Peptides against a protein of PDB entry 2KNC. Designs and how they scored, part 25

Target 1, 74 residues: chain A of PDB entry 2KNC
Amino acid sequence: KGPDILVVLLSVMGAILLIGLAALLIWKLLITIHDRKEFAKFEEERARAKWDTANNPLYKEATSTFTNITYRGT

## One batch from the design tools (peptide; aimed at target 1 G20 A23 L24 K28)

Design b2_p25_4 (made by RFdiffusion4; failed a check: too like the target's own chain)
Pose (drawn by RFdiffusion4):
Structure b2_p25_4 (pose): chain A 74 residues (1-74), chain P 25 residues (1-25)
Amino acid sequence: as target 1 above (74 residues)
Amino acid sequence: SVAVVILVAGLLLGLVLALVLHFLH
């Protein structure tokens, strides 16, 4: 009663808040990193799907074009 | 024992805050 145990306690409470803030950051990545994969695999497909479609009209045709040396005509 | 309770409480607080922040995003 005489003392105050407020000031000393104020410091102890800071450790709880700080221990959580330290763990908060670690766990924050654990929840966020779970996305970095898809988030990456997401933009990854959008990147290769272009370069893999903005210049590949051969497939639409069938499965070849040139290298068809044979009896010519027209 | 008191130090362990304080540590566990702080870790649980950190986990709860991480879940709340994840939900609010």

Design b2_p25_4_s1 (made by RFdiffusion4, then SolubleMPNN; from b2_p25_4, 14 letters changed; failed a check: too like the target's own chain)
Amino acid sequence: DLLLLLLLLGLLLGLLLALLLAKEE

Design b2_p25_4_s2 (made by RFdiffusion4, then SolubleMPNN; from b2_p25_4, 10 letters changed; failed a check: too like the target's own chain)
Amino acid sequence: DVLLAILLAGLLLGLLLALLLAELE

Design b2_p25_4_s3 (made by RFdiffusion4, then SolubleMPNN; from b2_p25_4, 12 letters changed; failed a check: too like the target's own chain)
Amino acid sequence: LLLLEILLAGLLLGLLLALELALKE

Design b2_p25_4_s4 (made by RFdiffusion4, then SolubleMPNN; from b2_p25_4, 14 letters changed; failed a check: too like the target's own chain)
Amino acid sequence: ELLLAILLLGLLLGLLLALLEARER

Design b2_p25_5 (made by RFdiffusion4)
Pose (drawn by RFdiffusion4):
Structure b2_p25_5 (pose): chain A 74 residues (1-74), chain P 25 residues (1-25)
Amino acid sequence: as target 1 above (74 residues)
Amino acid sequence: SALTVVLTVLLVVLAVVFVVALLSS
């Protein structure tokens, strides 16, 4: 009672808050990194789907175009 | 007294930072 135990305790409480803040960062990535995959695979598909569709009208046709050397006409 | 005030302020600031960082998760 004489002393105050408040000041010493104030420091101890800081460690709890700090120990959590340190762990908070680590676990923050654990929940966020679980998205980076999809978030990446997301933008990854939107990148290739363009370059893979903004210039590929051959498939709509069938499965070939040139290299069809044969009896000509018109 | 001065030390108590400084430590109380730092602890409150730390608690706020912790809560804000936690809600940002």

Design b2_p25_5_s1 (made by RFdiffusion4, then SolubleMPNN; from b2_p25_5, 19 letters changed; failed a check: too like the target's own chain)
Amino acid sequence: DILLQLLQTLLAILLEGLAALLAEL

Design b2_p25_5_s2 (made by RFdiffusion4, then SolubleMPNN; from b2_p25_5, 20 letters changed)
Fold by OpenDDE base, seed 4:
Structure b2_p25_5_s2 (fold): chain B 74 residues (1-74), chain A 25 residues (1-25)
Amino acid sequence: as target 1 above (74 residues)
Amino acid sequence: DELLLLLSLLLALLQELLARLEQEL
């Protein structure tokens, strides 16, 4: 069957659009994976810093519970 | 997950276009 020139042109145009969309999706995917890995690393470092602080014998909790003995709950 | 599904759909559409082109050659 002789190639319908119109079908060939439309298929090529469609292919270019799909490749462009695929490239944008790949780019977005790479960014999303990068950002998730970076975020996971930061959360791990934050978790480690919290553990290191908890294991530091010099760490005093900034939150002191003061029972106000003069607080008459009116 | 959604982005991978969209990418797979676009690849499937591209393959369908190529298959249609091959059927006309």
Scores: peptide ipSAE 0.070, ipTM 0.654, DockQ to the pose 0.033
OpenDDE base, seeds 1, 2, 3, 5: peptide ipSAE 0.057, 0.064, 0.069, 0.066; ipTM 0.632, 0.649, 0.654, 0.649

Design b2_p25_5_s3 (made by RFdiffusion4, then SolubleMPNN; from b2_p25_5, 20 letters changed)
Fold by OpenDDE base, seed 3:
Structure b2_p25_5_s3 (fold): chain B 74 residues (1-74), chain A 25 residues (1-25)
Amino acid sequence: as target 1 above (74 residues)
Amino acid sequence: DVLLELLLERLRILLEQYRKLLEEV
């Protein structure tokens, strides 16, 4: 009962500290999962935007090849 | 992430201390 009270007090203090650390770890884990999901979505949207630009019939390449039909290289 | 590793190490140490405290009861 004497050592048991000190052990109970230390166990309760330890449990409070563990709950606090667990809450911080859960919070950091949720943020990390969220950020990875958002980054994956951003890379997917960026990939789609590149595909949409490549398939856009209004997209004119900045490079035009002009064949000079009058240039007969001797 | 270095902060997560540090927090996990601290949590592990505290869990091991709590386990030892429970084995003494």
Scores: peptide ipSAE 0.080, ipTM 0.695, DockQ to the pose 0.036
OpenDDE base, seeds 1, 2, 4, 5: peptide ipSAE 0.076, 0.072, 0.061, 0.043; ipTM 0.688, 0.684, 0.643, 0.575

Design b2_p25_5_s4 (made by RFdiffusion4, then SolubleMPNN; from b2_p25_5, 18 letters changed; failed a check: too like the target's own chain)
Amino acid sequence: EELLRLLSVLLALLQKLLEALLAEL

Design b2_p25_6 (made by RFdiffusion4)
Pose (drawn by RFdiffusion4):
Structure b2_p25_6 (pose): chain A 74 residues (1-74), chain P 25 residues (1-25)
Amino acid sequence: as target 1 above (74 residues)
Amino acid sequence: TSAVSFYLAIVAVGFVVVAVVLVLF
């Protein structure tokens, strides 16, 4: 009663808040990193799907074009 | 929200432990 125990306790409370803030950051990545994969795989597909479609009109045709040396005509 | 809930759980457990220690001493 005489003392105050408030000041000493104020410091102890800070450790709880700080211990959580330290663990908060670690766990924050654990929840966020779970997305980085898809978030990456997401933009990854959008990148290759272009370069893999902005210049590949051969498939629409069938499965070949040139290298068809044979009896010519027209 | 999940990260804040995890931080508040640590803070609540810490406060309970400090309260038990103060009651004992």

Design b2_p25_6_s1 (made by RFdiffusion4, then SolubleMPNN; from b2_p25_6, 18 letters changed)
Fold by OpenDDE base, seed 4:
Structure b2_p25_6_s1 (fold): chain B 74 residues (1-74), chain A 25 residues (1-25)
Amino acid sequence: as target 1 above (74 residues)
Amino acid sequence: EEALKFFLEIVLQGLKELLELLKRL
């Protein structure tokens, strides 16, 4: 029995919508994977920089503890 | 992440089913 023209039209419209949605999801997935890889590299570089700083004998901690002798803490 | 992969799988399955329906017409 020949294809029901209405079924064919609705199926083509549905296919276009699903392909468009699939393309957007693939695009979002690729961006999300890219961003996660970039973030992972950034965290790895930050971790390496922290290790390099800790192993640098010339590094003085920027944290200076000052005891304010005039601070009468309540 | 997993929700997006799951949704992508559903969309891909829906496309396969639609193509199969078109081949049966």
Scores: peptide ipSAE 0.082, ipTM 0.683, DockQ to the pose 0.191
OpenDDE base, seeds 1, 2, 3, 5: peptide ipSAE 0.078, 0.076, 0.079, 0.077; ipTM 0.676, 0.672, 0.670, 0.674

Design b2_p25_6_s2 (made by RFdiffusion4, then SolubleMPNN; from b2_p25_6, 18 letters changed; failed a check: too like the target's own chain)
Amino acid sequence: EEALAFLLAIILSGLEELLKLLLES

Design b2_p25_6_s3 (made by RFdiffusion4, then SolubleMPNN; from b2_p25_6, 18 letters changed; failed a check: too like the target's own chain)
Amino acid sequence: EEALEFLLAIILAGLEELLKLLLEN

Design b2_p25_6_s4 (made by RFdiffusion4, then SolubleMPNN; from b2_p25_6, 18 letters changed)
Fold by OpenDDE base, seed 4:
Structure b2_p25_6_s4 (fold): chain B 74 residues (1-74), chain A 25 residues (1-25)
Amino acid sequence: as target 1 above (74 residues)
Amino acid sequence: LEALAFLLAIILEGLRRLLELLARL
């Protein structure tokens, strides 16, 4: 049966739309994965920076808690 | 990963159906 030109045209249009939609979804997914990985690295670096501050022997807390042994809360 | 696999499956199924239509012409 000779190629139904209408069926061929509609099938090609459908394929182009599917490929285009697929490419957009892949692109969005890659960006979302990239952004989440970058955010996870940022949170890890922020967690490490807090650990480095806590482990920095040069960081004296500006607030020293003195237990006032003379404070009877009466 | 699952969303990517699902998307690839949809593309492959769409291409398969297109090839089946072209093979029937």
Scores: peptide ipSAE 0.081, ipTM 0.641, DockQ to the pose 0.167
OpenDDE base, seeds 1, 2, 3, 5: peptide ipSAE 0.078, 0.075, 0.081, 0.070; ipTM 0.646, 0.637, 0.650, 0.641

Design b2_p25_7 (made by RFdiffusion4)
Pose (drawn by RFdiffusion4):
Structure b2_p25_7 (pose): chain A 74 residues (1-74), chain P 25 residues (1-25)
Amino acid sequence: as target 1 above (74 residues)
Amino acid sequence: STSTVLVILIVVLAVLAVIVFVELF
């Protein structure tokens, strides 16, 4: 009663808040990193799908074009 | 007045601590 136990307690409460803020950061990555994969695999497909479709009209044809040396005509 | 300010600060820190620990879960 005499003292105040408020100031000392104020410091102790800071440790709880701080211990959580430290753990908060760690766990923040744990929930966020779970996305970095897809988020990466997402933009990864959109990168190759372009370079893999902005210049590949051979497949539409069938499965080859040149290297068809044979009896010519027209 | 100093004691009232300290009590308020402790309550604020307790509330913030609860919010941080709810966010962990």

Design b2_p25_7_s1 (made by RFdiffusion4, then SolubleMPNN; from b2_p25_7, 14 letters changed; failed a check: too like the target's own chain)
Amino acid sequence: SLREILEVLLSVLGALALIVLAELE

Design b2_p25_7_s2 (made by RFdiffusion4, then SolubleMPNN; from b2_p25_7, 17 letters changed; failed a check: too like the target's own chain)
Amino acid sequence: SERAILEELLSLLGALALEVLAALL

Design b2_p25_7_s3 (made by RFdiffusion4, then SolubleMPNN; from b2_p25_7, 18 letters changed; failed a check: too like the target's own chain)
Amino acid sequence: SEREILVELLSLMGALALETLALLE

Design b2_p25_7_s4 (made by RFdiffusion4, then SolubleMPNN; from b2_p25_7, 16 letters changed; failed a check: too like the target's own chain)
Amino acid sequence: DRREILVRLLSVMGALALAVLAELL

Design b2_p25_8 (made by RFdiffusion4)
Pose (drawn by RFdiffusion4):
Structure b2_p25_8 (pose): chain A 74 residues (1-74), chain P 25 residues (1-25)
Amino acid sequence: as target 1 above (74 residues)
Amino acid sequence: PTTLVVAVLVVAAVVFVLAVVFYAT
């Protein structure tokens, strides 16, 4: 009663808040990293799908074009 | 993260309340 135990306690409470803040950061990545994969695999597909479609009109045709050396005509 | 923050605040509040009861005793 005489003392105050407030000041000493104030410091102890800081450790709880700080221990959580430290763990908060670690766990923040655990929840966020789970997305980095899809978030990456997301932008990854949109990158290759372009370079893999902005210049590949051969498939629409069938499965070949040139290298068809044979009896010519027209 | 929200659960962790609430858990830390609850623990801090309980410790504070116990310290107040101990001082008043």

Design b2_p25_8_s1 (made by RFdiffusion4, then SolubleMPNN; from b2_p25_8, 19 letters changed)
Fold by OpenDDE base, seed 2:
Structure b2_p25_8_s1 (fold): chain B 74 residues (1-74), chain A 25 residues (1-25)
Amino acid sequence: as target 1 above (74 residues)
Amino acid sequence: VEELLNALLLLALELLELALKLLEL
């Protein structure tokens, strides 16, 4: 019996659609992994910069805490 | 996502192999 042309066509169409969908999912996954790695690196660099600033004796914090010396908690 | 991707890739390969086998018959 010759090949069922309908079955062949449907299987090829299905394969192409699935490969296309797979490629889109791989692409989305690669971007998501890339963005997460870049963001993690950025947050690490930002954390390090904050630690270096805290150890700088010339750094004056913009926030001054005033202790109210007249508040004797009765 | 990876598991679904792998399943879709395997299914695509199976359908392609089936198509090739049916074309050679």
Scores: peptide ipSAE 0.070, ipTM 0.670, DockQ to the pose 0.162
OpenDDE base, seeds 1, 3, 4, 5: peptide ipSAE 0.055, 0.067, 0.051, 0.068; ipTM 0.658, 0.667, 0.643, 0.668

Design b2_p25_8_s2 (made by RFdiffusion4, then SolubleMPNN; from b2_p25_8, 18 letters changed)
Fold by OpenDDE base, seed 1:
Structure b2_p25_8_s2 (fold): chain B 74 residues (1-74), chain A 25 residues (1-25)
Amino acid sequence: as target 1 above (74 residues)
Amino acid sequence: PELLLLLLLLLALALLELALKLLAE
């Protein structure tokens, strides 16, 4: 029986669609890995900036605590 | 997601092999 051209065509189309979907999933995976690495780098830089600020002698704390000695708890 | 991708790739290859077999008949 000669090749069923319709079956061949549909199978090739299906294969192309599945390869395309696979490529999109690979692309999404690569982006996700890239974004996680970039975010990790950003958090590291933020942590370093916090440490640098803490070691800066010009840093003034934004908050001050005061104990009110006149407060009787009433 | 990687396993799903592998399954889809295997399915695509199986469909391509089927197409080639049908073309050779």
Scores: peptide ipSAE 0.088, ipTM 0.677, DockQ to the pose 0.158
OpenDDE base, seeds 2, 3, 4, 5: peptide ipSAE 0.087, 0.086, 0.075, 0.086; ipTM 0.674, 0.672, 0.674, 0.676

Design b2_p25_8_s3 (made by RFdiffusion4, then SolubleMPNN; from b2_p25_8, 21 letters changed)
Fold by OpenDDE base, seed 4:
Structure b2_p25_8_s3 (fold): chain B 74 residues (1-74), chain A 25 residues (1-25)
Amino acid sequence: as target 1 above (74 residues)
Amino acid sequence: VQELLDLLLLLALALLLEALERLLS
């Protein structure tokens, strides 16, 4: 008995659809992982830039808090 | 998502193997 051509065609079509769906899900997963890595890198660079600004000897704080030692709050 | 991908891949491979076996029989 030769293979049932209809069963073979439907199984091949089903396999192609599943491969296509799997490829789309892999693509979405890769994008999601990429975006999360890029976001993590951005947050690390932002944190580093904040530290570099805090350690930059050229950064003069716009507000100097002068503690008045003579203020006795009576 | 990854588990679903693995299940879909396994199902696709199983259907491809079944189709190939049916073509060779």
Scores: peptide ipSAE 0.063, ipTM 0.646, DockQ to the pose 0.130
OpenDDE base, seeds 1, 2, 3, 5: peptide ipSAE 0.053, 0.061, 0.054, 0.059; ipTM 0.626, 0.644, 0.630, 0.642

Design b2_p25_8_s4 (made by RFdiffusion4, then SolubleMPNN; from b2_p25_8, 21 letters changed)
Fold by OpenDDE base, seed 4:
Structure b2_p25_8_s4 (fold): chain B 74 residues (1-74), chain A 25 residues (1-25)
Amino acid sequence: as target 1 above (74 residues)
Amino acid sequence: LDELLSLLLLLALQLLQEALELLQS
């Protein structure tokens, strides 16, 4: 028998809608992964910048802590 | 999300396969 035109059309429409929805979800997932990678890169760069500041020979800490070896607490 | 995506893709492929089978009938 020939195909039921309504069944074929509805099944194709359903498939297209599901593929479209899946594509949108994949797109959202890719963006989320990208954002997480960018955030991780940002945190790495921030950590590196902190290390670079700590290792910068031009950086002089405003506060110097000295341990008084002669201090005996009562 | 991955499970949901996989289920949606499987369902889409099933509907597409059914449509192709109906077209070949």
Scores: peptide ipSAE 0.072, ipTM 0.647, DockQ to the pose 0.109
OpenDDE base, seeds 1, 2, 3, 5: peptide ipSAE 0.071, 0.062, 0.069, 0.071; ipTM 0.668, 0.662, 0.645, 0.646

## One batch from the design tools (peptide; aimed at target 1 I19 G20 L24 I31)

Design b2_p26_1 (made by RFdiffusion4)
Pose (drawn by RFdiffusion4):
Structure b2_p26_1 (pose): chain A 74 residues (1-74), chain P 26 residues (1-26)
Amino acid sequence: as target 1 above (74 residues)
Amino acid sequence: VSLTVLVVVFVVVAVVLFVVAVSVYS
């Protein structure tokens, strides 16, 4: 009663808030990193799908084009 | 949601600790 136990307690509460803030950061990555994969695999497909479609009109044809040396005509 | 629960737990623990300290002081 005489003392105040407020000042000492104020410091102890700070540790609780700080212990959580430290763990908060760690767990923040745990929930965010779970996305980095898809978020990466997302932009990864959009990158290849272009270079893999902005210049590949051979497939639409069939499965070949040149290297068809044979009886010519026209 | 997991981070909100974590923060709420630490705030509740801090509030309970403060209430107990005020009761002991009174």

Design b2_p26_1_s1 (made by RFdiffusion4, then SolubleMPNN; from b2_p26_1, 20 letters changed; failed a check: too like the target's own chain)
Amino acid sequence: DLLLALLLAALLLALALLREALELLS

Design b2_p26_1_s2 (made by RFdiffusion4, then SolubleMPNN; from b2_p26_1, 21 letters changed; failed a check: too like the target's own chain)
Amino acid sequence: EELEALLNLLLLLALLLLKLALELLE

Design b2_p26_1_s3 (made by RFdiffusion4, then SolubleMPNN; from b2_p26_1, 21 letters changed)
Fold by OpenDDE base, seed 3:
Structure b2_p26_1_s3 (fold): chain B 74 residues (1-74), chain A 26 residues (1-26)
Amino acid sequence: as target 1 above (74 residues)
Amino acid sequence: EELLALLLEALLLALALLELAKELLE
């Protein structure tokens, strides 16, 4: 059975659209992977900066614990 | 994420249409 010329044309058009869509998906996927890696790096750097702050002898904790001397633990 | 899901659905639909086109070419 010879291929229907209309089916061939539609399949070629569909293939072109599919390739275009696949290229957009690959591009979006690459960006998403890049952004997630960059975000993971940023969170690691932020975690490190918090650790370095804890080791800084000039760091004063903003949290002050006050013991209420009038609290009778009844 | 939603846009990627929609694009993936469109890709799957396009693949199904290409499979149907292949069956019509046989």
Scores: peptide ipSAE 0.064, ipTM 0.649, DockQ to the pose 0.126
OpenDDE base, seeds 1, 2, 4, 5: peptide ipSAE 0.036, 0.051, 0.061, 0.062; ipTM 0.586, 0.638, 0.651, 0.655

Design b2_p26_1_s4 (made by RFdiffusion4, then SolubleMPNN; from b2_p26_1, 21 letters changed; failed a check: too like the target's own chain)
Amino acid sequence: DELEALLLAALLAALALLQEALALLE

Design b2_p26_2 (made by RFdiffusion4)
Pose (drawn by RFdiffusion4):
Order: C-alpha cells, then structure tokens, then sequence
Structure b2_p26_2 (pose): chain A 74 residues (1-74), chain P 26 residues (1-26)
C-alpha cells in the first residue's frame, strides 16, 4: 500500500503489449503470406495469358500453318 | 484476421491473469 506498484506494473504491462506486438508482426505475415501465393499466381496467369494470346492465332485455325509444302496451285 | 485478433486476445488475457495472480500473491 505504501509504495504504489503502479509504476513498476506500468512497465510490466508494456511487456505484454510489446510481446503481442512482436508476435503480431510474425502472425501478420502468416495470414498475409497465405495470399502472396495466389496473389502471385493471379498476376502470373494474367501475364502469360496475354503473351500467350496476344499473338497466337494459329490454334484457332487448327494446329499448323506453314511447313505444308505440297502440290501448289493458286 | 479475426483468428489473429482472437489469438492475441487469448494471449493477453492469459498474461494479464498471470500478472494479476502474481500481484494478488504479493
């Protein structure tokens, strides 16, 4: 009663808040990193799908074009 | 995000309970 135990306790409470803040950052990545994969695989598909569609009109045709050397005509 | 807040709330609640018990025993 005489003392105050408030000041000493104030410091102890800081450790709880701090211990959580430190763990908070670690776990923040654990929940966020779970997305980085899809978030990456997301933008990854949008990148290759263009370069893999903005210049590939051969498939629509069938499966070849040139290298068809044979009896000519027209 | 809710799981993170719940994990932290449990952690804090356990640490507070331990500090409160130590203060009561002192």
Amino acid sequence: as target 1 above (74 residues)
Amino acid sequence: SAALVASLAVLYAVLFAVVALAVAAS

Design b2_p26_2_s1 (made by RFdiffusion4, then SolubleMPNN; from b2_p26_2, 21 letters changed)
Fold by OpenDDE base, seed 4:
Structure b2_p26_2_s1 (fold): chain B 74 residues (1-74), chain A 26 residues (1-26)
Amino acid sequence: as target 1 above (74 residues)
Amino acid sequence: LEELLALLLLLLQLLLEQLRRLLEEL
């Protein structure tokens, strides 16, 4: 019994929709993996820069906390 | 990320099941 023409048409339409959705999910997955790898690299470079700064005996912290003893906040 | 991979695998399974049904009806 040949497949009902309606079943074949609905199956082909369903397959096209699923392929389209799968392609969008693959694309989003690839972007998400790329962005996570780039962010991980950025955080590694930032961590390395902090380590290099901490190990540099010439690095004086530019952040001097001056407690202004005279500033009684009104 | 894992949820997106799970959704992709689910869609692939649904596609394969529809193709299998189409082949069983031929």
Scores: peptide ipSAE 0.093, ipTM 0.679, DockQ to the pose 0.217
OpenDDE base, seeds 1, 2, 3, 5: peptide ipSAE 0.090, 0.089, 0.091, 0.087; ipTM 0.679, 0.675, 0.676, 0.677

Design b2_p26_2_s2 (made by RFdiffusion4, then SolubleMPNN; from b2_p26_2, 22 letters changed)
Fold by OpenDDE base, seed 1:
Structure b2_p26_2_s2 (fold): chain B 74 residues (1-74), chain A 26 residues (1-26)
Amino acid sequence: as target 1 above (74 residues)
Amino acid sequence: LEELLELLLKLIELLLKELEELLEKL
C-alpha cells in the first residue's frame, strides 16, 4: 500500500542507522576498555621498573652533588 | 558492558518487531 511503503522504507533506514550507531558505541566501548587495560598494564610495568631500580644494588643515582670548595659566596 | 549490550539487543528486538508489524500492514 502506497503510504505503508514510505513508512516501511523510513523504518528500515531508521533501524539501519540505530544498528550502525549501536555497533559504533560497542566498538568505541571495547576500544576504551582495551586502552584502559593496556594503560593499567603500562603503569604497573613502570611501577615495577621503578621498584627494580630501587632494589638494584648496582644502581648509582646519576645525581652527583659537586660542592665547589672554592665558591665562597660572599 | 553486558547491561549495555542487553539494552542494545532489546532495542534491536523492538525495532525488528516494529518492522514485522509494518510488513504485516503492507
Scores: peptide ipSAE 0.084, ipTM 0.659, DockQ to the pose 0.300
OpenDDE base, seeds 2, 3, 4, 5: peptide ipSAE 0.083, 0.072, 0.080, 0.077; ipTM 0.665, 0.657, 0.660, 0.672

Design b2_p26_2_s3 (made by RFdiffusion4, then SolubleMPNN; from b2_p26_2, 22 letters changed)
Fold by OpenDDE base, seed 1:
Structure b2_p26_2_s3 (fold): chain B 74 residues (1-74), chain A 26 residues (1-26)
Amino acid sequence: as target 1 above (74 residues)
Amino acid sequence: LEELLRLLLLLIQEQLEALLRLLAEL
C-alpha cells in the first residue's frame, strides 16, 4: 500500500507551517535575549556612572537644604 | 520560551523524519 497521497500532502503542508513558525519563534527568541542582555548592560553602565558621579568630589547636589532657624511656627 | 522552542524543534524533526519515511515508501 503506497502512502496515502492525502497524508503526504498534509504532512508537507504541516512541515512547511511548522518550519515557518519555528523560524519566527527563533527570531523572536534571539531578539528578546539580545534586548535583555543589552538592557542589563545599559543598567549596569548607568549604575557605574551613578557610582562614579557620587564619588566625584566636584558633584554638588542641585538641592541645598537650608534649615531656617528663625521659623517658629506660631 | 527556550523549552517551548526545544519541544518545537523536536516536533519538526519528528515530522521531517516521518515525511522522509513516507517519501522513501513512495
Scores: peptide ipSAE 0.098, ipTM 0.676, DockQ to the pose 0.226
OpenDDE base, seeds 2, 3, 4, 5: peptide ipSAE 0.093, 0.095, 0.097, 0.092; ipTM 0.672, 0.674, 0.670, 0.671

Design b2_p26_2_s4 (made by RFdiffusion4, then SolubleMPNN; from b2_p26_2, 22 letters changed)
Fold by OpenDDE base, seed 3:
Structure b2_p26_2_s4 (fold): chain B 74 residues (1-74), chain A 26 residues (1-26)
Amino acid sequence: as target 1 above (74 residues)
Amino acid sequence: DEELLRLLLLLLQELLDELLKLLEEL
């Protein structure tokens, strides 16, 4: 049954709207994948910077634990 | 973010299935 000309026009208009929506969804997907890759890279670089700091012989910990040998906690 | 992506993919699949039905009716 050949579709009525009105059904064809509405289907073409619907298809154009759906293509436009699909393009926005693909764009959002690409940004989301990019942001996740950049965040993963940032966390890797941050992890590496912690390792480099731990292996730096010039690094002094900001916190020093002193054991007071004279403190007998009663 | 993952839930939003899953919902987006489900919506895209539903839209593609509706387009395929419209093409099959033509």
Scores: peptide ipSAE 0.072, ipTM 0.673, DockQ to the pose 0.101
OpenDDE base, seeds 1, 2, 4, 5: peptide ipSAE 0.064, 0.070, 0.060, 0.066; ipTM 0.665, 0.676, 0.644, 0.671

Design b2_p26_3 (made by RFdiffusion4)
Pose (drawn by RFdiffusion4):
Structure b2_p26_3 (pose): chain A 74 residues (1-74), chain P 26 residues (1-26)
Amino acid sequence: as target 1 above (74 residues)
Amino acid sequence: SPLVLLAVVLVVVAVVVVVVAVVFYL
């Protein structure tokens, strides 16, 4: 009663808040990193799908074009 | 969910520490 125990306690409470803040960061990445994969795989598909479609009109045709040396005509 | 659980644990620990400090002060 004489003392105050408030000042000493104030410091102890800071450790709880701080211990959580430190763990908060670690676990923040654990929940966020779970997305980085898809978030990456997401933009990854959008990148290849272009370069893999903005210049590939051969498939629409069938499965070949040139290298068809044979009896010519027209 | 993990962050909410952490917050709950911290609050419980803080309440316990405050209760112990109040009992010691009295």

Design b2_p26_3_s1 (made by RFdiffusion4, then SolubleMPNN; from b2_p26_3, 22 letters changed)
Fold by OpenDDE base, seed 3:
Structure b2_p26_3_s1 (fold): chain B 74 residues (1-74), chain A 26 residues (1-26)
Amino acid sequence: as target 1 above (74 residues)
Amino acid sequence: DLIEALLKLLLERLEALLRLALELLL
């Protein structure tokens, strides 16, 4: 069967458009994975900094809980 | 994820178009 020139042209045009769209999606995927890894690293560093601060003998919690021993909840 | 599913769908469609083009050229 001779090549249907119209089907070949449309398939090539469709392939070029899909390659361009796939490249943009790959780029977005790579950025999204990078940002998630960087955010996970930032939360880990923040958690470590909190532990290091808690081990500092000069660190005092800004909030103290006062329990009123005379308060019998009615 | 949605992006990965879209990439797979696009690759499958690209492969189908390339196969069809090859079958029409041979």
Scores: peptide ipSAE 0.063, ipTM 0.642, DockQ to the pose 0.127
OpenDDE base, seeds 1, 2, 4, 5: peptide ipSAE 0.061, 0.060, 0.061, 0.060; ipTM 0.643, 0.637, 0.641, 0.635

